# Designs tried in a protein design run: peptides against a protein of PDB entry 6RO1. Part 35

Target 1, 216 residues: chain A of PDB entry 6RO1
Amino acid sequence: LGKEIEEYIHKPKYCLPFLQPGRLVKVKNEGDDFGWGVVVNFSKKSNVKPNSGELDPLYVVEVLLRCSKESLKNSATEAAKPAKPDEKGEMQVVPVLVHLLSAISSVRLYIPKDLRPVDNRQSVLKSIQEVQKRFPDGIPLLDPIDDMGIQDQGLKKVIQKVEAFEHRMYSHPLHNDPNLETVYTLCEKKAQIAIDIKSAKRELKKARTVLQMDEL

## One batch from the design tools (peptide; aimed at target 1 P17 V107)

Design b2_p20_1_s4 (made by RFdiffusion4, then SolubleMPNN; from b2_p20_1, 10 letters changed)
Fold by OpenDDE base, seed 5:
Structure b2_p20_1_s4 (fold): chain B 216 residues (1-216), chain A 20 residues (1-20)
Amino acid sequence: as target 1 above (216 residues)
Amino acid sequence: SEKEKELQELAEKVAIPVYT
């Protein structure tokens, strides 16, 4: 279910408008979880499919990621690796294929204009860590429907299944009531209320984050 | 395109700006 949502979100036709400089994104590649990084820029690369000769444009996003120092020494030939949990690591601008974005945050950071200095890159890590402290329940995600405007019926069905599953998981203590229809209607209303509460909590977290930023 | 402009405006509107 979560993975099925990711398959929509990382599609260039949906996510590209949201890949502005400073956008928080989560990057995962072949089991390597880089965690949260910051978008620097994106580019369209011309690609020709070898088997069909069809133009298949590749989208590359430059993301500031926490990388292992070991992988950076071999950076001429080897792909960057995520910093180990016990390692300080180093923030590096890494070219990432857009389909490797596992999550997109509603958060946009102010980033230094010049990311060539190590100190400027490391300042962004401090900013990410500060955002993580402000969001102990996790960094807020873009809503694929409400924030990203995705109208795909397949995605709507996936979200409905997730909401129905989450609702069933939270309503499991109430499963002994034989009025299934009333429970489903209350489930849809409570899912709508949970969406409205999640939206309202998001707006309240947005408002609180804006307010807490004005108090800092 | 007009749709790209609308999506860009949406992307700006839904952003939570954080100044650190």
Scores: peptide ipSAE 0.347, ipTM 0.858, DockQ to the pose 0.668
OpenDDE base, seeds 1, 2, 3, 4: peptide ipSAE 0.299, 0.300, 0.332, 0.297; ipTM 0.832, 0.836, 0.853, 0.834

Design b2_p20_2 (made by RFdiffusion4)
Pose (drawn by RFdiffusion4):
Parts: sequence; C-alpha cells; structure tokens
Structure b2_p20_2 (pose): chain A 194 residues (1-46, 58-67, 79-216), chain P 20 residues (1-20)
Amino acid sequence: LGKEIEEYIHKPKYCLPFLQPGRLVKVKNEGDDFGWGVVVNFSKKSLYVVEVLLRCAAKPAKPDEKGEMQVVPVLVHLLSAISSVRLYIPKDLRPVDNRQSVLKSIQEVQKRFPDGIPLLDPIDDMGIQDQGLKKVIQKVEAFEHRMYSHPLHNDPNLETVYTLCEKKAQIAIDIKSAKRELKKARTVLQMDEL
Amino acid sequence: EEEEEERIEEALEKDIIVKP
C-alpha cells in the first residue's frame, strides 16, 4: 500500500506544483533511502529532476553516522513522501557550514512534530481525484490499526522475530515459484491432443 | 483549469513556513 500511494505522488502532474524551494521530501530508490531532504529547484532532464539536500552517485548516511548534507539531483519518480512544511534555506548553499545549518534546522522541525513530519493530503491538497487512491488510503488506516493492535508491535524483540519471519517467508516464496515451474516442466504438453 | 489553479493556490497558503 505504501508503495502504491507513492506512485500517485510520483505523478508529475500532481507533485511538481508543490516542489517549491525548501520543501521537505523523503526519497528512496531500489531499497536504500536518504531519510528526509529539502528541495532547491527543479527542471526537466534528458522525466523530471529536482536538486535536493540529503544525508549521505553517493549513498545514504548510516545510522551511526552523524551525516553530512549534500545537494544531489534526483528523479521525481524517486520521491516517497512530500511534506506540508517548507523550511527556509540559505541563498548561497555552497558553504559546508550552511549545509550543516539546514541539517540542524530539520532536526528542529522533527522536534516540533514528534508525531511525524506532516504530509500533504493527496486529495485535499495535491488534487488527486482518482477513485483508486481512495480505497488505498482506506486500507492503510485499517492496516495501521491492525498493526498497532498486534501484541507483537510493542515487543522489543519484534525486530529480532520479524527478521527470522522475513527469512522464513522468502524461503517459502522460492519453494512456491520453484514448484510452479516444476509442475510446468514435469507436465507432458501433448496429452490433450492425444 | 481555473478551479484547479485556485485549489493549488489555497493549498499553498496552508503551508507551514519555518524560519531560523
């Protein structure tokens, strides 16, 4: 569901109008993410590209690392979430100190909103009048309710058990696909003709 | 088209602006 919502938000017809300088954006590509960042401007490429400060062809910052902000161009279809907040940015972003100042400014925004950095309502704000997105947002609130209600959500060992479950779940996916092709390969193809 | 522009303008007025 989360990825499905992102696809609606990726549509440039809907998200480009809200990519004003200083907008907070979360970016993820093929798995790894850079946390949150701020946009500077955007233009066409070659698809659209926006230059965004992120924590880090570079890779994202690790959890233990304090991080160093760097501006990088990214494709628009790599934005997972967009916020209602537009934090002020310096005019000349060339200095390192200013880049750190932006990292500190967002650390203060995250504090002003411990419930989470507010996101744009894709309907009330972004204007996605598509009916499919309605049923998606409904399933999200319902499954989030199911998640926090699960006895395991609070358990500190949840991440330890969740990984063993994830591993066991992937092994099972292999067995399913492997059996699928086996039932096909083992099949005699010309028996219906006969 | 005009209604969509007006709705975008109203959405932008709702933005939370943060200054240092």

Design b2_p20_2_s1 (made by RFdiffusion4, then SolubleMPNN; from b2_p20_2, 8 letters changed)
Fold by OpenDDE base, seed 2:
Structure b2_p20_2_s1 (fold): chain B 216 residues (1-216), chain A 20 residues (1-20)
Amino acid sequence: as target 1 above (216 residues)
Amino acid sequence: DEARKEAIEKALSKLIIVKP
């Protein structure tokens, strides 16, 4: 279910309008989870499929990600690696294929205009960490239907299945189906994500209201 | 405590909630 939604949201036709500078995005490449980063820019690259001659445009997003210092030494030949949990790491602008975006947040950050200085890049990490502290249950996601405007019936069916599953979970907590636990954990994560989007939209509205009250 | 509040407020001022 979560992966099925990811298959929609990472499609350029849906996500590109939301890849503005400062947008929080989650990046995952195979086994490497970079966690939350910040969009710097995106570019369309012309790619020609070698077998069909069809122009398959590649979309590359430059994302400010927390990288291991070891990966930076080999950056000419090796892909950037995520910082280890206990590692400070360094924020780097990494070119990422759009299909490697595992999540897109409703949150955008102000980013420094010049990201060449390390201090400017590290200031963005501090901002991400403050966002994470405000959202202990997770950074709020864009709603694929309400926020991203995805009209695909396949996605609507996936979401309806999740909502119906959430409703069943809350109504009937006692079905010990072990295959349900994985789907439950994914659907609870998604339910919790949807509730967390709704709660986070409320907390974000409250936080904005509090900020407006503290500015008065 | 005050410096942490100010850092939080300054971090929050950088939060742009973009409604799509």
Scores: peptide ipSAE 0.173, ipTM 0.788, DockQ to the pose 0.151
OpenDDE base, seeds 1, 3, 4, 5: peptide ipSAE 0.165, 0.168, 0.099, 0.170; ipTM 0.776, 0.780, 0.706, 0.777

Design b2_p20_2_s2 (made by RFdiffusion4, then SolubleMPNN; from b2_p20_2, 11 letters changed)
Fold by OpenDDE base, seed 4:
Structure b2_p20_2_s2 (fold): chain B 216 residues (1-216), chain A 20 residues (1-20)
Amino acid sequence: as target 1 above (216 residues)
Amino acid sequence: SKAFEEHLKEALSKLILVYP
């Protein structure tokens, strides 16, 4: 169910309007989980499929990601690798195909105007860590229906199944099926994320109101 | 502490919930 939602949100037709500079996004490339990064810019590249002659536009987002220091030594020739959980890592601007975005946050950060200095890039990591600290249950996601405006009936059915599953889970403690636990944990995380988004939107609306009051 | 409030304010000023 969580993966099925990811298959909708990473589609360019849905996510491109939300890929503004400073947007928090989660990046996964095969076995490499970069975790949360920050959008720097977006570009559309014309690509021609060699076999069909069809124009297949490549959508590339430059994302500031936490990379391993080892991967940076050969950064001219090798793909960046995610920092290990215990590693400090270094923030690098990495070109990412849009379909590798596993999540899009409702949170947008201010980023430094110049990301060439390492200290400016590392300041963004501190900002991500501060966001994560404020959201212990997870960084708030964009709602695919309410925020992203996705009208796909397949997605609506997935969400209805998740909601019905959550409702059943709260009403009946389901038996210890480990495959069910994985789906449950994903659904609980999504429900908790939706609650946390609503709470976060309220707190940030309060904070923005306080900031506007200090400018008067 | 004023320092925590300033750090929170500075950290909050960097957090824009972009409503769509």
Scores: peptide ipSAE 0.053, ipTM 0.635, DockQ to the pose 0.167
OpenDDE base, seeds 1, 2, 3, 5: peptide ipSAE 0.036, 0.047, 0.038, 0.033; ipTM 0.616, 0.524, 0.578, 0.592

Design b2_p20_2_s3 (made by RFdiffusion4, then SolubleMPNN; from b2_p20_2, 9 letters changed)
Fold by OpenDDE base, seed 5:
Structure b2_p20_2_s3 (fold): chain B 216 residues (1-216), chain A 20 residues (1-20)
Amino acid sequence: as target 1 above (216 residues)
Amino acid sequence: SEEEKKRLEEAKSKFILVYP
């Protein structure tokens, strides 16, 4: 279900208007999860399909990502690799195909104009970490319907299935527990807190909210 | 001045923009 939503949002026809400089995006390449990075720029590349000779444009987004230091030593010959959990890593501008974007946030950051200095790139990592601290339930996503304007009926059906599955997952465990009232009050409080957080996130989203970062 | 532009850029880097 989450992967089926991803198959819509990473399509250039939907996501390109939202790939402005400073946009938070999640990047995944096969087994490599880079986590959250920041859009620097994007470009359209001319591509010719080898079998038909038809023009098939490729879209490349430059994303500032946390990379392993080992991959940087071999950066001339090898693709960048994500930093290990216990590694500090280094923020690098990595060219990424747009279909490798697994998520797009409603959050945008101001980025330094010059990303050549290491300190300027590492300052963006501190900003991402501050956003993560402010959103303990995860960085807020763009709504594919309300924000991205995707009208595809297949996507609407996927979202309805996700919502129905979430509702069933919260309702079914409750029906068979003899401690129903205490579990219901805790699950209703947790569900209400989740709804209130989702509502507050939606209200914050509608208002184009500028959050001042605490002094880093 | 160039320093004021740098301070303004540093000040801007302290803001998160939440967009629809």
Scores: peptide ipSAE 0.290, ipTM 0.747, DockQ to the pose 0.119
OpenDDE base, seeds 1, 2, 3, 4: peptide ipSAE 0.226, 0.179, 0.251, 0.259; ipTM 0.747, 0.712, 0.799, 0.814

Design b2_p20_2_s4 (made by RFdiffusion4, then SolubleMPNN; from b2_p20_2, 10 letters changed)
Fold by OpenDDE base, seed 1:
Structure b2_p20_2_s4 (fold): chain B 216 residues (1-216), chain A 20 residues (1-20)
Amino acid sequence: as target 1 above (216 residues)
Amino acid sequence: SEEREKAIKKALSKLILVYP
């Protein structure tokens, strides 16, 4: 279900209007999870399919990502690799194919105008970390229907199935086991908390809230 | 002051905008 939603949101038709400078995006390339990065810009590259001569435009987004320092030394020939969990890493502007965006946030950051200095790039990492701290339940995502305006009926059916599954997990009292009531009450509480967090995140989106980071 | 502009630029780099 989450992967099915991802297949819609990473399509250029839907995501390009939301790839403004400072937008938080999650980047994943196969086994390489870069986590959350920040959009710097995007470009449309003309690509010609070798077999059909048809113009198949490639969309490349420049994303400021936390990269391993080791991969950057070898980066004359190799793609940047994500920083190891225990590594601080270095923020680098990496060209990413748009289909490698696994998530798009409703959050945008102000970014330094000059990203050439390492300190300016690393300041953006501190900003991402502060956003993560402020959103312990995860960075708020763009709603594919309400925010991104995706009208695809397949996506609507997926979302309805998710909502119906969530609702069933919350609404099915397994009547007959007294031990189930305690598990259900905990599941319902966890679930209601998840709904309340989702609703609060939607309300925060509607309000266009400017959050000052405490390190100001 | 260049310091004030640098402080403002640094402050702006720490603003979070939550967009609908």
Scores: peptide ipSAE 0.182, ipTM 0.705, DockQ to the pose 0.114
OpenDDE base, seeds 2, 3, 4, 5: peptide ipSAE 0.082, 0.048, 0.119, 0.066; ipTM 0.672, 0.651, 0.662, 0.654

Design b2_p20_3 (made by RFdiffusion4)
Pose (drawn by RFdiffusion4):
Structure b2_p20_3 (pose): chain A 194 residues (1-46, 58-67, 79-216), chain P 20 residues (1-20)
Amino acid sequence: LGKEIEEYIHKPKYCLPFLQPGRLVKVKNEGDDFGWGVVVNFSKKSLYVVEVLLRCAAKPAKPDEKGEMQVVPVLVHLLSAISSVRLYIPKDLRPVDNRQSVLKSIQEVQKRFPDGIPLLDPIDDMGIQDQGLKKVIQKVEAFEHRMYSHPLHNDPNLETVYTLCEKKAQIAIDIKSAKRELKKARTVLQMDEL
Amino acid sequence: EEIYELLTKEEAEKLREEAE
């Protein structure tokens, strides 16, 4: 569901109007994410590209690392979430100290909103009048309710058990696909003709 | 000191009109 919502937000017809300088954006590509960042401007490429400050062809910052902000161009279809907040940015971003200042400014924003950095309502704000997105948002609130209600959500060992479950779940996916091809490969193809 | 601004619905509507 989460990914499905991102695809609607990826549509440039819907998200480009809200990519003003200083807008907070979360970016993820093929798995790894850079947390949150701030946009500077955007233009066409070659698809659209926006230059965004992120925590880090570079890779994202690790959890233990304090991090160092760097501006990088990214494709628009790599934005996972867009916020209602537009934090102020310095005019000349070339200095390192200003880049750290922006990192500290967002650390303060995250404090002013412990419930989470507010996101744009894709319908009330972004204008996605598509009916499919309605049913998606409904399933999200319902499954989030189911998640926080699960006895395991609060359990500190949840991440320890969740990983063993994830491993056991992937092994099972292999068995399924492996059996699928085996049922095919083991099949005699010309028996219906006969 | 102010460090950020929140987007309003009226501003979001104007942005959509400008993009069109």

Design b2_p20_3_s1 (made by RFdiffusion4, then SolubleMPNN; from b2_p20_3 with E1M E2K E13K R16L A19F)
Fold by OpenDDE base, seed 4:
Structure b2_p20_3_s1 (fold): chain B 216 residues (1-216), chain A 20 residues (1-20)
Amino acid sequence: as target 1 above (216 residues)
Amino acid sequence: MKIYELLTKEEAKKLLEEFE
C-alpha cells in the first residue's frame, strides 16, 4: 500500500509543484537508498518515446544527497552511490529522475545559494540531521490529498484501505497467529510512528521560534 | 497545506541577530 501511494506522489503532475529548492525528499534507486536529501532544482528534458516517436518529457530533479566518497572518484564512469551507514559520506548534487523520489516531506529547508563549496553542502546535511533529530519517528510527509491535492480516486481508495486496515488492526489486535501478531505489531508500530510524527510536527510548528530554527 | 519552512542554523542566527 505504501508503494502504491508512492506511485502517485512521484508522478510529475502531482509532485512538481512541491519540488521547490530546499524541499526534503527521499531518493531510492533500486537497491540504493540515499535516504533524505534536499531538492536543489528540477529540469525538463525532451525525450522521444522509442515506440511512438512522441515526445515524452523526462523530469530530472537535482537533489543534494549523501553519497559515498568512492562515488566521487568514479563519478565520471559510474552513478553516485549512497553513503554507507558507517560512512560520513559527502553531500553531492545528484540528478535523479522524478520517479526515483520515494517520499516528499512537508519540511522545506533554506539552502545556501552556492552549493559549490563542500562546506555549504555539508551544512545542509547537518540541517537534515537536525530535522531527523526533531522527528525521531520519521520526517513528516506531505499529505498526498490534503497537501498535494491529488484527487485521483485510485489513491483515495488506497488511503481508505490503509485506514481500514489500521482500524482493523487496532480493533482486533489479539490474533493468536504468531505471524499475524508480528504483522500487527509492525503495523501498530507504524501507526504509532505516524501519530508521533503528527504530534512532533504540531509541536515543531508551535515551537517554531528563531532559537529553535537556529538548531536546524 | 502543511509546509514547514526551516532555516539553516546560519540563517537562523542571522535572523536572531536582527531581532536583538
Scores: peptide ipSAE 0.062, ipTM 0.429, DockQ to the pose 0.085
OpenDDE base, seeds 1, 2, 3, 5: peptide ipSAE 0.494, 0.026, 0.031, 0.021; ipTM 0.922, 0.523, 0.545, 0.526; seeds 1, 3 fail the geometry check

Design b2_p20_3_s2 (made by RFdiffusion4, then SolubleMPNN; from b2_p20_3, 6 letters changed)
Fold by OpenDDE base, seed 2:
Structure b2_p20_3_s2 (fold): chain B 216 residues (1-216), chain A 20 residues (1-20)
Amino acid sequence: as target 1 above (216 residues)
Amino acid sequence: MKIYELLTKEEAKKLLEEFK
């Protein structure tokens, strides 16, 4: 169910309007989870499918991601790798295909205009970490229906299944199945995403108010 | 820390309309 929603969210026709500079996005490439990064820009590349001659535009998003320092040495020839949890890492602008976006946040950050200095890039990591601290239940996501305006009936059915499953979870303490925990953690993350979008919008409005109060 | 925006549902709808 999580993957099914992701398949809709990462479609250019749905996500491109939300890929403004400073948008928080989560990037995953197979086994490589970069976690939360920040959109710098996106570009459309004309690609011609070799077999059909059809124009299949590729969308590349430049995302500021926390990368392993080792991966940066060969950045010209090798793909960037995520920093290990215990590693400091370095924030780098990484071009990623749009389909590698596993999540899009409702949060948009101010980013430095010049990302060439390491300190400017690392300042964005501090900002991401501060957002994460403010949202202990997770960074608020864009709602695919309410925020992203996706009208696809397939997605609506997936969401309804998630909601029904969540309702059943809350009604039935099926606590003991570890395979349920992974599906539940994904479904709880989705439900909690929907609930947390409303609550987190309220909390971030409160947090904005608190920040304004601390700056006064 | 400066948060630029949290998109409200209304703001998100406006962005979608501007992209169409």
Scores: peptide ipSAE 0.108, ipTM 0.713, DockQ to the pose 0.577
OpenDDE base, seeds 1, 3, 4, 5: peptide ipSAE 0.030, 0.019, 0.018, 0.103; ipTM 0.538, 0.507, 0.393, 0.696; seed 3 fails the geometry check

Design b2_p20_3_s3 (made by RFdiffusion4, then SolubleMPNN; from b2_p20_3 with E1M E2K R16L A19F E20K)
Fold by OpenDDE base, seed 1:
Structure b2_p20_3_s3 (fold): chain B 216 residues (1-216), chain A 20 residues (1-20)
Amino acid sequence: as target 1 above (216 residues)
Amino acid sequence: MKIYELLTKEEAEKLLEEFK
């Protein structure tokens, strides 16, 4: 279900309006999970399919991502790699295809105007880490229906299934059915994404309250 | 740390038009 939702949110027709500078996004490319980064800018590249002559535009978003220092040495010839969990890494602006966005946050940060200095890029990492501290249950996600305005009936059915599952998880005290564990592991990953969306809305409301308190 | 408010649907739609 979470992957099914992801297939909607990364479509250009839905996500492009939300890819403003400072928007928090997750980037994942196959086995490479960069985690949370920050949108810097967006570009549309005209691509002509060689076989059909049809214009298939490629959408590229420049995202400030935490990269391994090793990957930076090879950056002229190789794609950037995510920093290891134990590594400090370095924040780099990486051009990413829009379909590699695994999540889009409701949170948008102020970013430095000049990202050429390393210190300015690393300051954004500190800001991401501060956001993560403010949202212990996870960084708030954009709601695909309420925030992104996706009207697709397939997505609505997916969300209804997630909500029905959440309701069953909370209403059924069936802690003891061993056959639930295998369904639970797949559904926990799916339910975690839906819980992350609902908790994110509640936490966004709380975070707005906290941010208003920090300005006082 | 300053956080932007969520864009309105109208603001999001204007940005989409700029990318067409």
Scores: peptide ipSAE 0.102, ipTM 0.749, DockQ to the pose 0.313
OpenDDE base, seeds 2, 3, 4, 5: peptide ipSAE 0.024, 0.025, 0.019, 0.024; ipTM 0.427, 0.489, 0.482, 0.414

Design b2_p20_3_s4 (made by RFdiffusion4, then SolubleMPNN; from b2_p20_3 with E1M E2K R16L E17K A19F)
Fold by OpenDDE base, seed 5:
Structure b2_p20_3_s4 (fold): chain B 216 residues (1-216), chain A 20 residues (1-20)
Amino acid sequence: as target 1 above (216 residues)
Amino acid sequence: MKIYELLTKEEAEKLLKEFE
């Protein structure tokens, strides 16, 4: 279910309005998980589809990401790699294709105007870490329906299942249920209750949704 | 210290309208 949601939110027609400087996003590329980074800007690039010759615009977002120091030494020839778990790493502005965004947060950081100095980039890492500390259940995500305005019926069904499952799980702990898929189907009837909880506790609900999406 | 903002529903709607 988490992967299904990702396939919608990383589409340019949905995510571009929310890629302001300071927006928190997750970046994944071919097994490399950079974790949470910060949007700096985005640009549109002209592209031609190789098979049809049709114009297919590509969108590149510059994201401040925590990168390994080893990858930076070879930055002239190789793509940046995520910092190792036990490594401090260095914050670098990395151009990524928009479809590599695995998540978009409702959080927008205040960032330095000039990101050329290393100290300014590293200060952003401290800000990310502080936000993570304030959201122990995970950094809150944009709501694909309420915030992003996605009207696709397939997505609505997925979201309803997630919300229904979340309500049931937190009301009656079902983390160890071996039949999670069956639980999702059974929880569809509780979708309305989940919506009510979402409206009443929007921020907390977003944090919990992050956990659920990561487990799916 | 305030280091971030959370997007409100009203702000999200505004962003969508501005991008159209």
Scores: peptide ipSAE 0.544, ipTM 0.930, DockQ to the pose 0.762
OpenDDE base, seeds 1, 2, 3, 4: peptide ipSAE 0.033, 0.129, 0.518, 0.015; ipTM 0.497, 0.728, 0.928, 0.385; seed 3 fails the geometry check

Design b2_p20_4 (made by RFdiffusion4)
Pose (drawn by RFdiffusion4):
Structure b2_p20_4 (pose): chain A 194 residues (1-46, 58-67, 79-216), chain P 20 residues (1-20)
Amino acid sequence: LGKEIEEYIHKPKYCLPFLQPGRLVKVKNEGDDFGWGVVVNFSKKSLYVVEVLLRCAAKPAKPDEKGEMQVVPVLVHLLSAISSVRLYIPKDLRPVDNRQSVLKSIQEVQKRFPDGIPLLDPIDDMGIQDQGLKKVIQKVEAFEHRMYSHPLHNDPNLETVYTLCEKKAQIAIDIKSAKRELKKARTVLQMDEL
Amino acid sequence: DLYELLTKEEAKKLREEFEK
């Protein structure tokens, strides 16, 4: 569901109008993410590209690392979430100190909103009148309710058990696909003709 | 001030400007 919502938000017809300088954006590509960042401007490429400050062809910052902000161009279809907040940015972003200042400014925004950095309502704000997105947002609130209600959500060992479950779940996916092709390969193809 | 929050009225204006 989360990914499905991102696809609606990826549509440039819907998200480009809200990519004003200083807008907070979360970016993820093929798995790894850079946390949150701030946009500077956007233009066409070759698809659309926006230059965004992120924590880090570079890779994202690690959890233990304090991080160093760097501006990088990214494709628009790599934005996972868009916030309602537009934090102020310096005019000349070339200095390192200003880049750290922006990192500190967002650290203060995250504090002013411990419930989470507010996101744009894709309907009330972004204007996605598509009916499919309605049913998606409904399943999200329902499944989030199911998640926080699960006895394991609060358990500190949840991440330890969740990984063993993820491993055991992937092994099972292999068995399923492997058996699928086996049932096919083992099949005699011309028996219906006969 | 450190930042500004987007309002619904401002969001409507932004969509109209973009379409033009």

Design b2_p20_4_s1 (made by RFdiffusion4, then SolubleMPNN; from b2_p20_4 with D1K E19K)
Fold by OpenDDE base, seed 4:
Structure b2_p20_4_s1 (fold): chain B 216 residues (1-216), chain A 20 residues (1-20)
Amino acid sequence: as target 1 above (216 residues)
Amino acid sequence: KLYELLTKEEAKKLREEFKK
């Protein structure tokens, strides 16, 4: 279900309006999860489809991501790798295909205009970490329907299924079935995604309330 | 201010601006 939502969110027609400098986004490339990064810029590249000769625009978003220091050594030949959990890592501007965006936040950071200095890039990491502290249940996501304006009935059905699943999961205390642990781990991942969406909505509401209080 | 949160009104505006 989370993946099904991602398939809508990462589509250029939906996400491009929100890829402003400072927008928090999650980047995932296959097995590499970079976590939260910050949009720096995006560009449209003309690509010719090899089979049709049709121009298929590729959208590349430059995202400031926490990368492994090892990635810096082979930067000319190897793709950037995410920092290890115990590694400080280094914030690098990485060109990312738009379809690799796994999530888009309602949060837009104020970022330095010049990201060439390492200190400026690392300051953004500190800002991300501070935002994460302010959102203990997770950084708030854009609402696919209300914010992103996705009207696709397929997405609406997915969301309805998620909501119905959440309602059933909360209404039925899944007691003692040992097969439930495996289903729970899968359902916890799905429920965590759904909870991340709902908690992101609730936290957006709380954060709006807190920001309204901090702006007062 | 460290960050801004996108409002529904701003989100609508962004969508409208991108369509132009």
Scores: peptide ipSAE 0.605, ipTM 0.947, DockQ to the pose 0.713
OpenDDE base, seeds 1, 2, 3, 5: peptide ipSAE 0.604, 0.605, 0.602, 0.601; ipTM 0.945, 0.945, 0.946, 0.946

Design b2_p20_4_s2 (made by RFdiffusion4, then SolubleMPNN; from b2_p20_4 with D1S K13E R15L E17K E19K)
Fold by OpenDDE base, seed 5:
Structure b2_p20_4_s2 (fold): chain B 216 residues (1-216), chain A 20 residues (1-20)
Amino acid sequence: as target 1 above (216 residues)
Amino acid sequence: SLYELLTKEEAKELLEKFKK
């Protein structure tokens, strides 16, 4: 269900208006989860489909991501890798295809004008960490319907299924069952997306209030 | 692959194409 929602939100026709500089986004490439990063810029590349001759534009977003120091040494020839959980890592601007965005936040951060100095890039990591502290239940997501304006009936059905699943999960007396940790681990991936939607709706009300507060 | 992150060299080449 979460993956089905992601397939809508990362489509250029829906997400491009929200990829402003400073927007928080999650980047995931197969097994590599970079977590939350910050949009720096995006660009459109003209691409021609080799088999049909149809124009299929590629969209590349430059995202400031926490990368492993080891991957950065070989970054001329190799793709960047996410920092290990126990590693400090280094913030680096990484060009990412838009379909690798797994989530888009309602939060936008101020970014330094010059990201060439490492200290300026690392300051953005501190800002992300501060936002994470303010949102212990997770950084608020854009609502795909209310914020992004997606009218697709398929998405509405997916959201309804997620909400129904959440309602069943939360209505189930298993909430007090210690075996919930195992069900929560599987359901936390699906329910974290759904909790991220409900929490995003609640925290969007709060985040609209926080974004109106000058002291970010 | 379209699913892989771009290298710095690939990114530079793409950015140069976007400026045209």
Scores: peptide ipSAE 0.021, ipTM 0.427, DockQ to the pose 0.028
OpenDDE base, seeds 1, 2, 3, 4: peptide ipSAE 0.005, 0.008, 0.504, 0.007; ipTM 0.311, 0.428, 0.925, 0.416; seeds 1, 2, 3, 4 fail the geometry check

